# Ledger of designs, part 232: peptides against a protein of PDB entry 3PUK

Target 1, 227 residues: chain A of PDB entry 3PUK
Amino acid sequence: ERGLKSVVWRKIKTAVFDDCRKEGEWKIMLLDEFTTKLLSSCCKMTDLLEEGITVIENIYKNREPVRQMKALYFISPTPKSVDCFLRDFGSKSEKKYKAAYIYFTDFCPDSLFNKIKASCSKSIRRCKEINISFIPQESQVYTLDVPDAFYYCYSPDPSNASRKEVVMEAMAEQIVTVCATLDENPGVRYKSKPLDNASKLAQLVEKKLEDYYKIDEKGLIKGKTQS

## One batch from the design tools (peptide; made by RFdiffusion4, then SolubleMPNN)

Design b2_p29_7_s2 (from b2_p29_7, 8 letters changed)
Fold by OpenDDE base, seed 5:
Structure b2_p29_7_s2 (fold): chain B 227 residues (1-227), chain A 29 residues (1-29)
Amino acid sequence: as target 1 above (227 residues)
Amino acid sequence: SPELLPPSPSVEQIKEQRKWMKEFEEKLK
């Protein structure tokens, strides 16, 4: 049984590093808060050096230009991270780097994508989505990047009902991302509590899994595996 | 031949980066 950390690393290696690798070329890698956590959970700095990364930079920081180096952006598709990228390559200032390779951890909304295209398309060599929106901890343990999830899911305030649904949907989506990464279609299980949150989440996950495997790359419907 | 490496970050930048990484490592526990 393969550990989740190793699976995630292999996914990143093949989808990101192998995709933009050039012999003898070093890149600066830009990370946001989520991808910093993600990489720190599944690799070491020595691993990144082997993949041609010389320096890791925080995308949120005001960095000095290194115009002779290409940059690898491994970031979440959020307005904050995208805005930071646009500051590096936008028309308002000189480019921070020679060129950019962008890899999003999840689906990038059209609004953000179009904003990037309109501002700095000529500087972008790659722009891909790799669909990894979770943090591996142990072999089968992970955390989700869903802000305020605990608060809204367990809030007794009826005014938070709509937000609760949004949070549950986001959680379900990230769980499906884990399953897709592991190439597993689990029989979803949950423990009942006074609240029906676990049941609701399970239903959302099952629905999304069904949709994913029904229209997967091969058009195959996979059977359930052990969860 | 390998491409030129970027200039080395300042000591302050390195410290800040390490602090940031340490913070996130702790959050993963």
Scores: peptide ipSAE 0.017, ipTM 0.392, DockQ to the pose 0.017
Fold by OpenDDE base, seed 2:
Structure b2_p29_7_s2 (fold): chain B 227 residues (1-227), chain A 29 residues (1-29)
Amino acid sequence: as target 1 above (227 residues)
Amino acid sequence: SPELLPPSPSVEQIKEQRKWMKEFEEKLK
């Protein structure tokens, strides 16, 4: 199957599992809400076992230490997920695992990254961004994971304007991750009515696509593809 | 040589993991 689910799985396998793979080594994998949904959409439990994951744990929950095992954190770059990680490694007495491999689903803000580095750099073996912030549903269908996106984008309350911008930025980033995953640089199409949200989002997507492919993994500028 | 599997979890950890894993598996269906 060459659908979006397969592409996403291949991306995760290459960017995460293959990157930290060590022969004969088992890891505990920590997931947050988004990555749980993401993996659920594109793989089976047996697939994760084959990748050397012995146990999957929810990062938000209290967990007993397993100090002899390394942990693979596949999480969103959010304050909530980062705070949970920091609690696992913030102090020697509270260290839950032997070491950590961290893979963020999207760009991690410098503030969060610096916070991690300052608190537990010695415990971190890898810290990477893999640019995969969407959930595949079907071959050409994906779901954005932006909390309350609909509410803020369509809220008549002017007090939500700042939050709306944040949501729009997050949505644009996730759309770009889809394009990156599919290795596509599409033309952006939208319907502007009844609000200009679609136009604004389109502009953000276009800008981010340009930035991404300008400084892509190969250092090449890719031409636009037909969507 | 393969690393050792995690030690036996506590009762609380087992309960929590089972709950979460059940939810995960349900999403896989």
Scores: peptide ipSAE 0.018, ipTM 0.453, DockQ to the pose 0.018
Fold by OpenDDE base, seed 3:
Structure b2_p29_7_s2 (fold): chain B 227 residues (1-227), chain A 29 residues (1-29)
Amino acid sequence: as target 1 above (227 residues)
Amino acid sequence: SPELLPPSPSVEQIKEQRKWMKEFEEKLK
């Protein structure tokens, strides 16, 4: 087993591919920047073919219509990705594909969801949120997808202090998403020197983990696990 | 009814797909 990579692939297979799979049906899959990195980290093209994906397309690129094929959108809930989807289906006269299955990698804000619903609800066969906002590197190693995280966390400029806090919050949220995906509630450990960023992040993660695992979907309290 | 493979891609689609696949493969390294 490839540890974290196998877990992530299994999650995607169950939550996305098995959810929309029909016997003998092929789909075109649309990816954005994050999901391209995510899938490249945990699967091969042959794996996607086995799941009924015939072609992978970049959602940001101009694409020729394939009106007889259904499209599987595996994308992040960002304005950029949503806008690209709306370009494909927003016009009733020139849909790019036969229908759409949408799977978001995280919580989709109501503003974006309502925009989709208002514009192309009839074209959507499925719309789900899955909680995978990290990229596995090794068996127990992952990379967070937070833009400019390094720059803001290590910036000596006091003017970036507010943005640093936003980045730290986003990182903490993604770490909690990893724990949720792995069904783990780890004890947080960190090295505080030379900067206190690790300490601050650890505190945020601990707080968010407590909130997340306080009451699960079934009302169960989960204890700490080793990670 | 089960869907067949898509029709033959245009030249532009082929070029775009090749570019995208290269980027995908580079991330696997």
Scores: peptide ipSAE 0.014, ipTM 0.391, DockQ to the pose 0.017
Fold by OpenDDE base, seed 1:
Structure b2_p29_7_s2 (fold): chain B 227 residues (1-227), chain A 29 residues (1-29)
Amino acid sequence: as target 1 above (227 residues)
Amino acid sequence: SPELLPPSPSVEQIKEQRKWMKEFEEKLK
């Protein structure tokens, strides 16, 4: 049975590398904190070399220009990562790379997308949103990438209630992403805790799963799979 | 004009990247 790591890698290969691949062409790949962890969890450097990646760079660092090479940005749709991209192409200064291919790990907010479009549209050869917002740990274990999730979910402070809801929504979305990636519609099981976080999260996941599979591009009503 | 293919990665670049990836893999463990 192929573990979660292999599934994630296969998705990245298909959605990112195959999408922008040109025979004999090497690219520089730019990663942020999340995508660095993601790729490290599901592939080796040799795999990336096979996909035509010559160098991996951290998007947050000040990098020397390589103007003759195209850049593959595999990044999260965050203000920080987008701002770093904009510094590479959006300034009146010389572009750091020949052109950009951008693949976001999740839905990019319109505000960020519009900012990119307004400043760097001529430099972008591809911009695509993929749905991979989790890090595989084990064959069936993954970590969600929701900042401060633990703090807000377990905070006894009532003032954090609204923030807790936002975090729960983000977590639920990422869980659905995992299910979609695995092509699974699992039954949700949870243990109730005093804070009822598990129940709330489960309800959100169930609702989102239902919505996802109803709208599935293939029009296939997928039945519940045994997990 | 045929886009000049970028040069193949140097051995040094490959080694550096491998080292970097190894370090990250170790941090995730």
Scores: peptide ipSAE 0.019, ipTM 0.510, DockQ to the pose 0.017

Design b2_p29_7_s3 (from b2_p29_7, 10 letters changed)
Fold by OpenDDE base, seed 1:
Structure b2_p29_7_s3 (fold): chain B 227 residues (1-227), chain A 29 residues (1-29)
Amino acid sequence: as target 1 above (227 residues)
Amino acid sequence: SAELLPPSPSIEQRKEQIEWEKKREKELE
């Protein structure tokens, strides 16, 4: 059975590497904190070399220019990562790389996209959003990347109730993304806790799964799978 | 194997995604 790691790798290979692949062309790949963890969980450096990546660099670090090479940015759609990208291409200073291919791990807000467009549009060869906002741990175990999820979900402060709802929505969306990536429509199982967070999250996931699997590309209704 | 393609977003979500991608591609040209 192909574990979650192999499925995630295959998705990245298809959505990112195959999309920007040019025969005989090497690229520098820029990663942020999340995508470093993501790739480390599902591939080896040898796999990246096979995909035409010569070196991996941290987007947050001040890097030396390699003006003759194109850069592949595989990053989260965060202000921090976007600002680092903008420093590479957006200043009146010399561009660090020949051109950029940008692949976001999730939906890039219009505010961030407009900022990129306004300053760096001519340098961008691709700008796509892929839906991979989780880290595979084991064959059936994954970690969601929702900032402050733990804090808001377990906060006793009633003032955080609205924020908790937003966090749960984001978690549910990521879980649906995992299910979609695995081509699964699982039955949801949970243990209730005093805060009933598990029940609320389960309900959100079930609703979103139902909406997602109403109609597939072939008009088939997918039944519940055992997971 | 066709089995391992992430299920396409719902036709509606896929349509929205395609429209969004097309819009953004045009905006970068």
Scores: peptide ipSAE 0.089, ipTM 0.568, DockQ to the pose 0.093; fails the geometry check
Fold by OpenDDE base, seed 5:
Structure b2_p29_7_s3 (fold): chain B 227 residues (1-227), chain A 29 residues (1-29)
Amino acid sequence: as target 1 above (227 residues)
Amino acid sequence: SAELLPPSPSIEQRKEQIEWEKKREKELE
């Protein structure tokens, strides 16, 4: 059985590297905090070299211009990552790279997209969303990128109730992206803990899975898979 | 602390994702 790591790598390879690959062309790849962890979990530097990546850079760090090379941005659709991108391409005089290929790990809000479009559309060769918002740990284990999830989910403070709902929604969405990545429609199972959080999350996941497969990229409703 | 990933898109936003991707690419050209 191919572990989750290999499946994630295959998806990234197909959705990102194969999409922007040009024979004989090398690119600089820009990563944020999440995508650094993601790639580190599922590939080696040698794999990236084989995909035409010469250098990996942190998007948050100050970087010297390499104006002759194109840049591949594999980043989260966050204001912070987008702002760093905009600093690289915001003005003609300040362009750090020849052109940009942007691959977001999740849906980019229209507000952020419009900001990008207004500032540096001419520099962008690709702008795609690949829907990978989780980190594979083991063959069938993954972690969600939902900061403070435990804090809000287990907070006894009623003032955090609204935030808890937002966190659970985000977690459910990320679980659905795992299922989509694996091309599976699993039966949802959970262990009841003292707090009904697991049950609530399971219900959200089930609902979202149903909705996702109704609108599957292939227009096919898949039956439940054994997971 | 990684900024909270923006809330995952609604299911409705995901439904149109492929269409939006193509649209966005055209709008950037």
Scores: peptide ipSAE 0.031, ipTM 0.496, DockQ to the pose 0.447
Fold by OpenDDE base, seed 3:
Order: structure tokens, then sequence, then C-alpha cells
Structure b2_p29_7_s3 (fold): chain B 227 residues (1-227), chain A 29 residues (1-29)
């Protein structure tokens, strides 16, 4: 079994597909760059067909209208993906699809959410946030999707120091989403040499994990688990 | 009624599916 891949697929199935499923109804699914990688890592096209998805489309591409079908948007909460969605539904006269179900892979900022609400609220049947911002590789292996992470983390240029901190913060946030998805609070381990990047990242992750589990739905502080 | 019968994919849609399948295969290797 592909342990982590199976867990991620189960999470997506429950949080996205089961939430919007209607008997006998087919949907077009719109993906961005991140969610294309995510689904490619944990499912097959046959799995998506079983969940009522007839066609997968790239949200960034120009697409022909299919006005009689509903669309399932499984996208990241980025300005680029949101702008593409707004192009599909922002015009009252020329909607690409019958209606939209939107599932964000992470917290959608209020600025983006308000922009969506103001433009096309009547076309939206669902708008939910899930917490999956990582790509599963193997049973317990995942990769992060942080642009230019390698470049900034290993840059010798002092001018990139501020950007390095932003990248480290984003990486730490994605690691926390893995833990949330798996319902785990791991003891963080790292190798500090030759660079201190691993130590800094570990500290950020530990802090964010503590904050996350302090504010869970039950107000419970979870202890560290084995990972 | 249109929601019960999936439309036939366009040539462009089929190309996108092939690219997605290839990407999946590469990521699973």
Amino acid sequence: as target 1 above (227 residues)
Amino acid sequence: SAELLPPSPSIEQRKEQIEWEKKREKELE
C-alpha cells in the first residue's frame, strides 16, 4: 500500500468528492499546477471517473464553454487561480459552466474570498477550504511545493535573506498541513550541519504545530506523536 | 439530462488528458 498517497486520496475523496457528489451527475474538474501534481501522485483517471468526474481541465488554459455541466474547482488559493476562476464566472452573460463547486487546498485570504463573493456568489454551490499543501511521494515521503525554495535557502547573496525567511515560513506551513492531514504532531528531528537552515525550519515547524493544536476544534493540546 | 451524459472530449481536452497521464507516470517512477 502507498501509505501516505492512500491517506491523501482518502482525504480528498471525503472532503471534496463526497461533499459535492450527486447521484448520476457528472462534473468537469478544473485543476491548477499544484492540484495537478497532487492528484497525479495519489490517483488514476479511473478513480476520478468513479467520483463523477468526466473531464479534467487546466484552469490556466482557454477552454470552451460547457454551459450545461457543473464545474468542480480544486485549486490553490492564489491570485492566479482565483483570477482564472473569475474569468469563467465573472461575466453574467457568458459563464463557462452551469455552476461552481470550489475547494481550496489551504486557507483562502479574505481579500481573495471577498473578490469571489462580490463577483460570482450566485454561481457558487460550495466553497470550502481543505488543508493539503504537499505532494506525497512514497509511503511516508512527501515533497513541498514552494517556488524557488532551493535557490533562496542556499543563496550566498545577503540581499536574498528576507526572501529566504519567507520561503522557510512557507515550507514550515506546508509541513504543518501534512501533520494536520495525518492527524500527527511529530517530534521534529533534523541535521544542522553544514548549514543552519534545517535548524531554523525545525524551530518554525515546532512553533506552528504547537499553535495549530492549541487552537483545534476541541481546544485540545495534543502531545508529540511518533513520525 | 446533460449532466447524466458526459460530453465527448475535444482534441484539446484529450491532449491535456494525455499530458496529465504522462506527468502521473513520470511522478510515479
Scores: peptide ipSAE 0.021, ipTM 0.327, DockQ to the pose 0.017
Fold by OpenDDE base, seed 2:
Structure b2_p29_7_s3 (fold): chain B 227 residues (1-227), chain A 29 residues (1-29)
Amino acid sequence: as target 1 above (227 residues)
Amino acid sequence: SAELLPPSPSIEQRKEQIEWEKKREKELE
């Protein structure tokens, strides 16, 4: 098994499945595009069955109500995924499931959270953010889920400069979540490219890592690890 | 257009996030 995949699976198991586990209770799990890729990269259907998941469903698809079962939503904090969730619980008489456990892969903006709260708070048993915004590929290799990252980073158009900064920030944040997941404070290494995007990204990562480990969950300053 | 995933929080942002999570849990209860 690839080291990063096992670490990611262990984090999901602890942060999601163990958090909402009840003895003898089965749940339906709802996934979006990102979380489908994420789970497919680090587990099998048999693993999900062991965690009390009977069926996995795509949140974007029309689904038949299973009103006696609770639903586990493991989704990205996007308007699209949130809107699909809200459709499942928007009407008291037309709830698709008994209750919801929501686990976001990243920070859920207050605007989206407030929308959820206003519509279906009574149906929600959990609402947490687990900060896994990457796909593990190899033991030390991952893919960032930042749409259009290549386009904006390599765009010669000055009008895209602001979007490039947003993309770089998002990439840096995702790299920090990998480091946090691995419990590592790496020395940042990069390959120089003509546009020096790697250097800029490295600086952002270093700054964020310093901020992260200065005020970690244990209040400890961790030394740099080899990566 | 593919919606950008929100950036992952810094540690300070994570501490704030944990506090917000606790607040949010209370608000849902």
Scores: peptide ipSAE 0.139, ipTM 0.622, DockQ to the pose 0.365; fails the geometry check

Design b2_p29_7_s4 (from b2_p29_7, 11 letters changed)
Fold by OpenDDE base, seed 1:
Structure b2_p29_7_s4 (fold): chain B 227 residues (1-227), chain A 29 residues (1-29)
Amino acid sequence: as target 1 above (227 residues)
Amino acid sequence: KPELLPPSPSIEERKEQRKWMKEFEEKLE
């Protein structure tokens, strides 16, 4: 009935909750804007309770310390989210939680990793990257989380050309994460037109899919699937 | 100012990140 939502939830359960689960241990979970939307789209609070989450907190807010509990950070690899994490653990006197488990929704830039490593490595028990950068809406429908995508893609202003490329790159990455999550390599159909945004996006997706499966951790190259 | 995700790393950068992450996890255990 809700195949995509189920797949996303299963991925999160396996990659995040099962990975850091300890018997009898409850954690506080910290979410950012994207992961709040993501989890709300594919699970309920009762599901999170079953996974050992006692409470959900917004990473952007100034939260009261709960020093006896460990924290699970499920966040996007953005400077904003990372900076908020660093504020929680960057100072010995200001540690808000006992320890941190960090799960990024996508690849984290080295610059951000280096900041984390240099500042609060001793507080981290786990740090992983997972490939979930989309929001499932319906059984086979998803929404890309790319700010101002519509504006830049359809802007008649030539000055936005560079920004449009950045947006399209981000969209392509998110589409690839959908395919990775579903373990599918769709056949891309398009007409090559230099000024066609849809064609450009399709080309980017195709290229990124090829790159992804070539370097897949399982070493598996998937054939084209019918989607 | 739109808050976009950072660009994806190159293939080489991804390999380096995976190596780094593995080393990091081993040190934490």
Scores: peptide ipSAE 0.031, ipTM 0.615, DockQ to the pose 0.541
Fold by OpenDDE base, seed 3:
Structure b2_p29_7_s4 (fold): chain B 227 residues (1-227), chain A 29 residues (1-29)
Amino acid sequence: as target 1 above (227 residues)
Amino acid sequence: KPELLPPSPSIEERKEQRKWMKEFEEKLE
């Protein structure tokens, strides 16, 4: 299979499912809004069954305990998703599941890591970041998941300037994760617009790409490639 | 109110997080 969807599925299969797979073991998988869209874009329920997932559940909803089963959390590193996880394992009440495997789609802030470590460390069997924060639409097309991006980027209100910067940073980070997933370091190009948001975003992407590959675990600096 | 994503971590913060993750995994194993 070719295309971005197959690449994304292969990445998830290798980084998540193969990493926590045990023979004969079934897991419940917990998804948030982003990962629901992500998996829906690149796989079917039959594919998940083959990977040892018996059922998928929405992390935001109240769920009945299934104490005999382990849970796979494939979630974004957001306060909302982390808080839902903590409700499953961090309360004085009985835990909802037997144990947890956590896979974050991106870098998790230290504050959230510390919160998890302090409350639920004994219940966690895996905790990893896999750096996949985009949704494939077509063979070579992807969509960024940045809430309210349009509103803040084009807001005429000066009070939203700081929020605009946060949105731009998030967009840049997601583009970098696409490049990392595809093992590419592209030359960034853009078309000038009246508000020059594209230029600023391009600069952020280029800077983040340089930083990412300089500090790569393999210690390799990759040259620019064609995208 | 719209939910805002946190800003991306700095290079220094990322290095610290990687160290922390490694240490955490080693302790869990």
Scores: peptide ipSAE 0.029, ipTM 0.600, DockQ to the pose 0.426
Fold by OpenDDE base, seed 2:
Structure b2_p29_7_s4 (fold): chain B 227 residues (1-227), chain A 29 residues (1-29)
Amino acid sequence: as target 1 above (227 residues)
Amino acid sequence: KPELLPPSPSIEERKEQRKWMKEFEEKLE
């Protein structure tokens, strides 16, 4: 049985590190909150060193320029993370690094792509999407990175309804990425509760699974599997 | 406080994104 941690690490190694690796070259790696948690869950600093990463930096923090080094941005496709990247390479400011390799953990909205393309294209050596939006805890256990998920999902306050929907969408997306990573298309099982949150989440997962496999890179529609 | 990921794009949006990314990568080669 391949542990989820090893699967995630292997995917990151193949999709990110192997893709931008250059012999004798060291890179600075920029992480956001999610990718910090993700990498910490599936690798050690020594593993990153072996992949040519000299130091990791928090993308949200003000950082001193290291203009002679290339930067590897492994970040979530959020406005906040993208804005931080834009500050590093934007036309109105000096570049903090020599060049950028960008790897998003999920699909990046066109609006964010357009911002990057319009302002920083000359500084970018790679810009790819990978599909990892979950944090492995155990061999078959993962944690969803959805802040305050419990609070909003179980809040009786109707004013939180919109936020609850956003949270459920995010959870569903992350569950789908787990399935995709493991190359599984499981049937969704749930027990109905008074608030019917489990049912709603299940429906969202099913929908997103369908959408994902319709546009998969292999062009294959996979049947339901066990997970 | 971390920002939530945006909603997943539609199939059409994803196709456009893939096209964009492909074109971008080709220009970088």
Scores: peptide ipSAE 0.027, ipTM 0.605, DockQ to the pose 0.593
Fold by OpenDDE base, seed 5:
Structure b2_p29_7_s4 (fold): chain B 227 residues (1-227), chain A 29 residues (1-29)
Amino acid sequence: as target 1 above (227 residues)
Amino acid sequence: KPELLPPSPSIEERKEQRKWMKEFEEKLE
């Protein structure tokens, strides 16, 4: 299948599961709210079993230690998810798992990385960013996971202006991750609305796309593709 | 509910972050 769901799954398989796979080894996978939705949208439990995942657990919940098994953390780069990870490995005597592989869905700020490094660096085997911050719904349709986006973007209350900017920034970042995942630099198109939100978002996306490809590991700026 | 993503880092910050991650993994391997 050439649909977005298949593309997302292939990306996760290559960037996460293949990256940490060891023959005969099973891992516990820890998910947060976003990655739970993401994986649910593009795979089945049987697919995860084939990738060496014995069980999936919610990172936000209290869990019993399984000290003989390694853990795969597929989580968003948020303080909440990182704090939950740190609780699992913060104490040498109370580590919940044997070791950790961490894969962030997007850019993780230095402040969070520094906290991880200072607390439990010896327990970490991998720490990567894979830039998947969207949920595929249909073959070429995806949903951005930005809390309260509808409310703030369409609110006439001036007090929400700052929050609106934060929301649009987050949306723009997620759209860029879609493009990165699809290996595309699309022309940005939008429908105009009375509040001009679409135009502003489009401008943010264009800017971020340019920035992203300028700093691409290959140093390549791709030409615009058809969206 | 999921938390909002932090503000987008500058190009320089992204470069530094990638360098840090690479160095971190090299030390752990």
Scores: peptide ipSAE 0.027, ipTM 0.610, DockQ to the pose 0.568; fails the geometry check

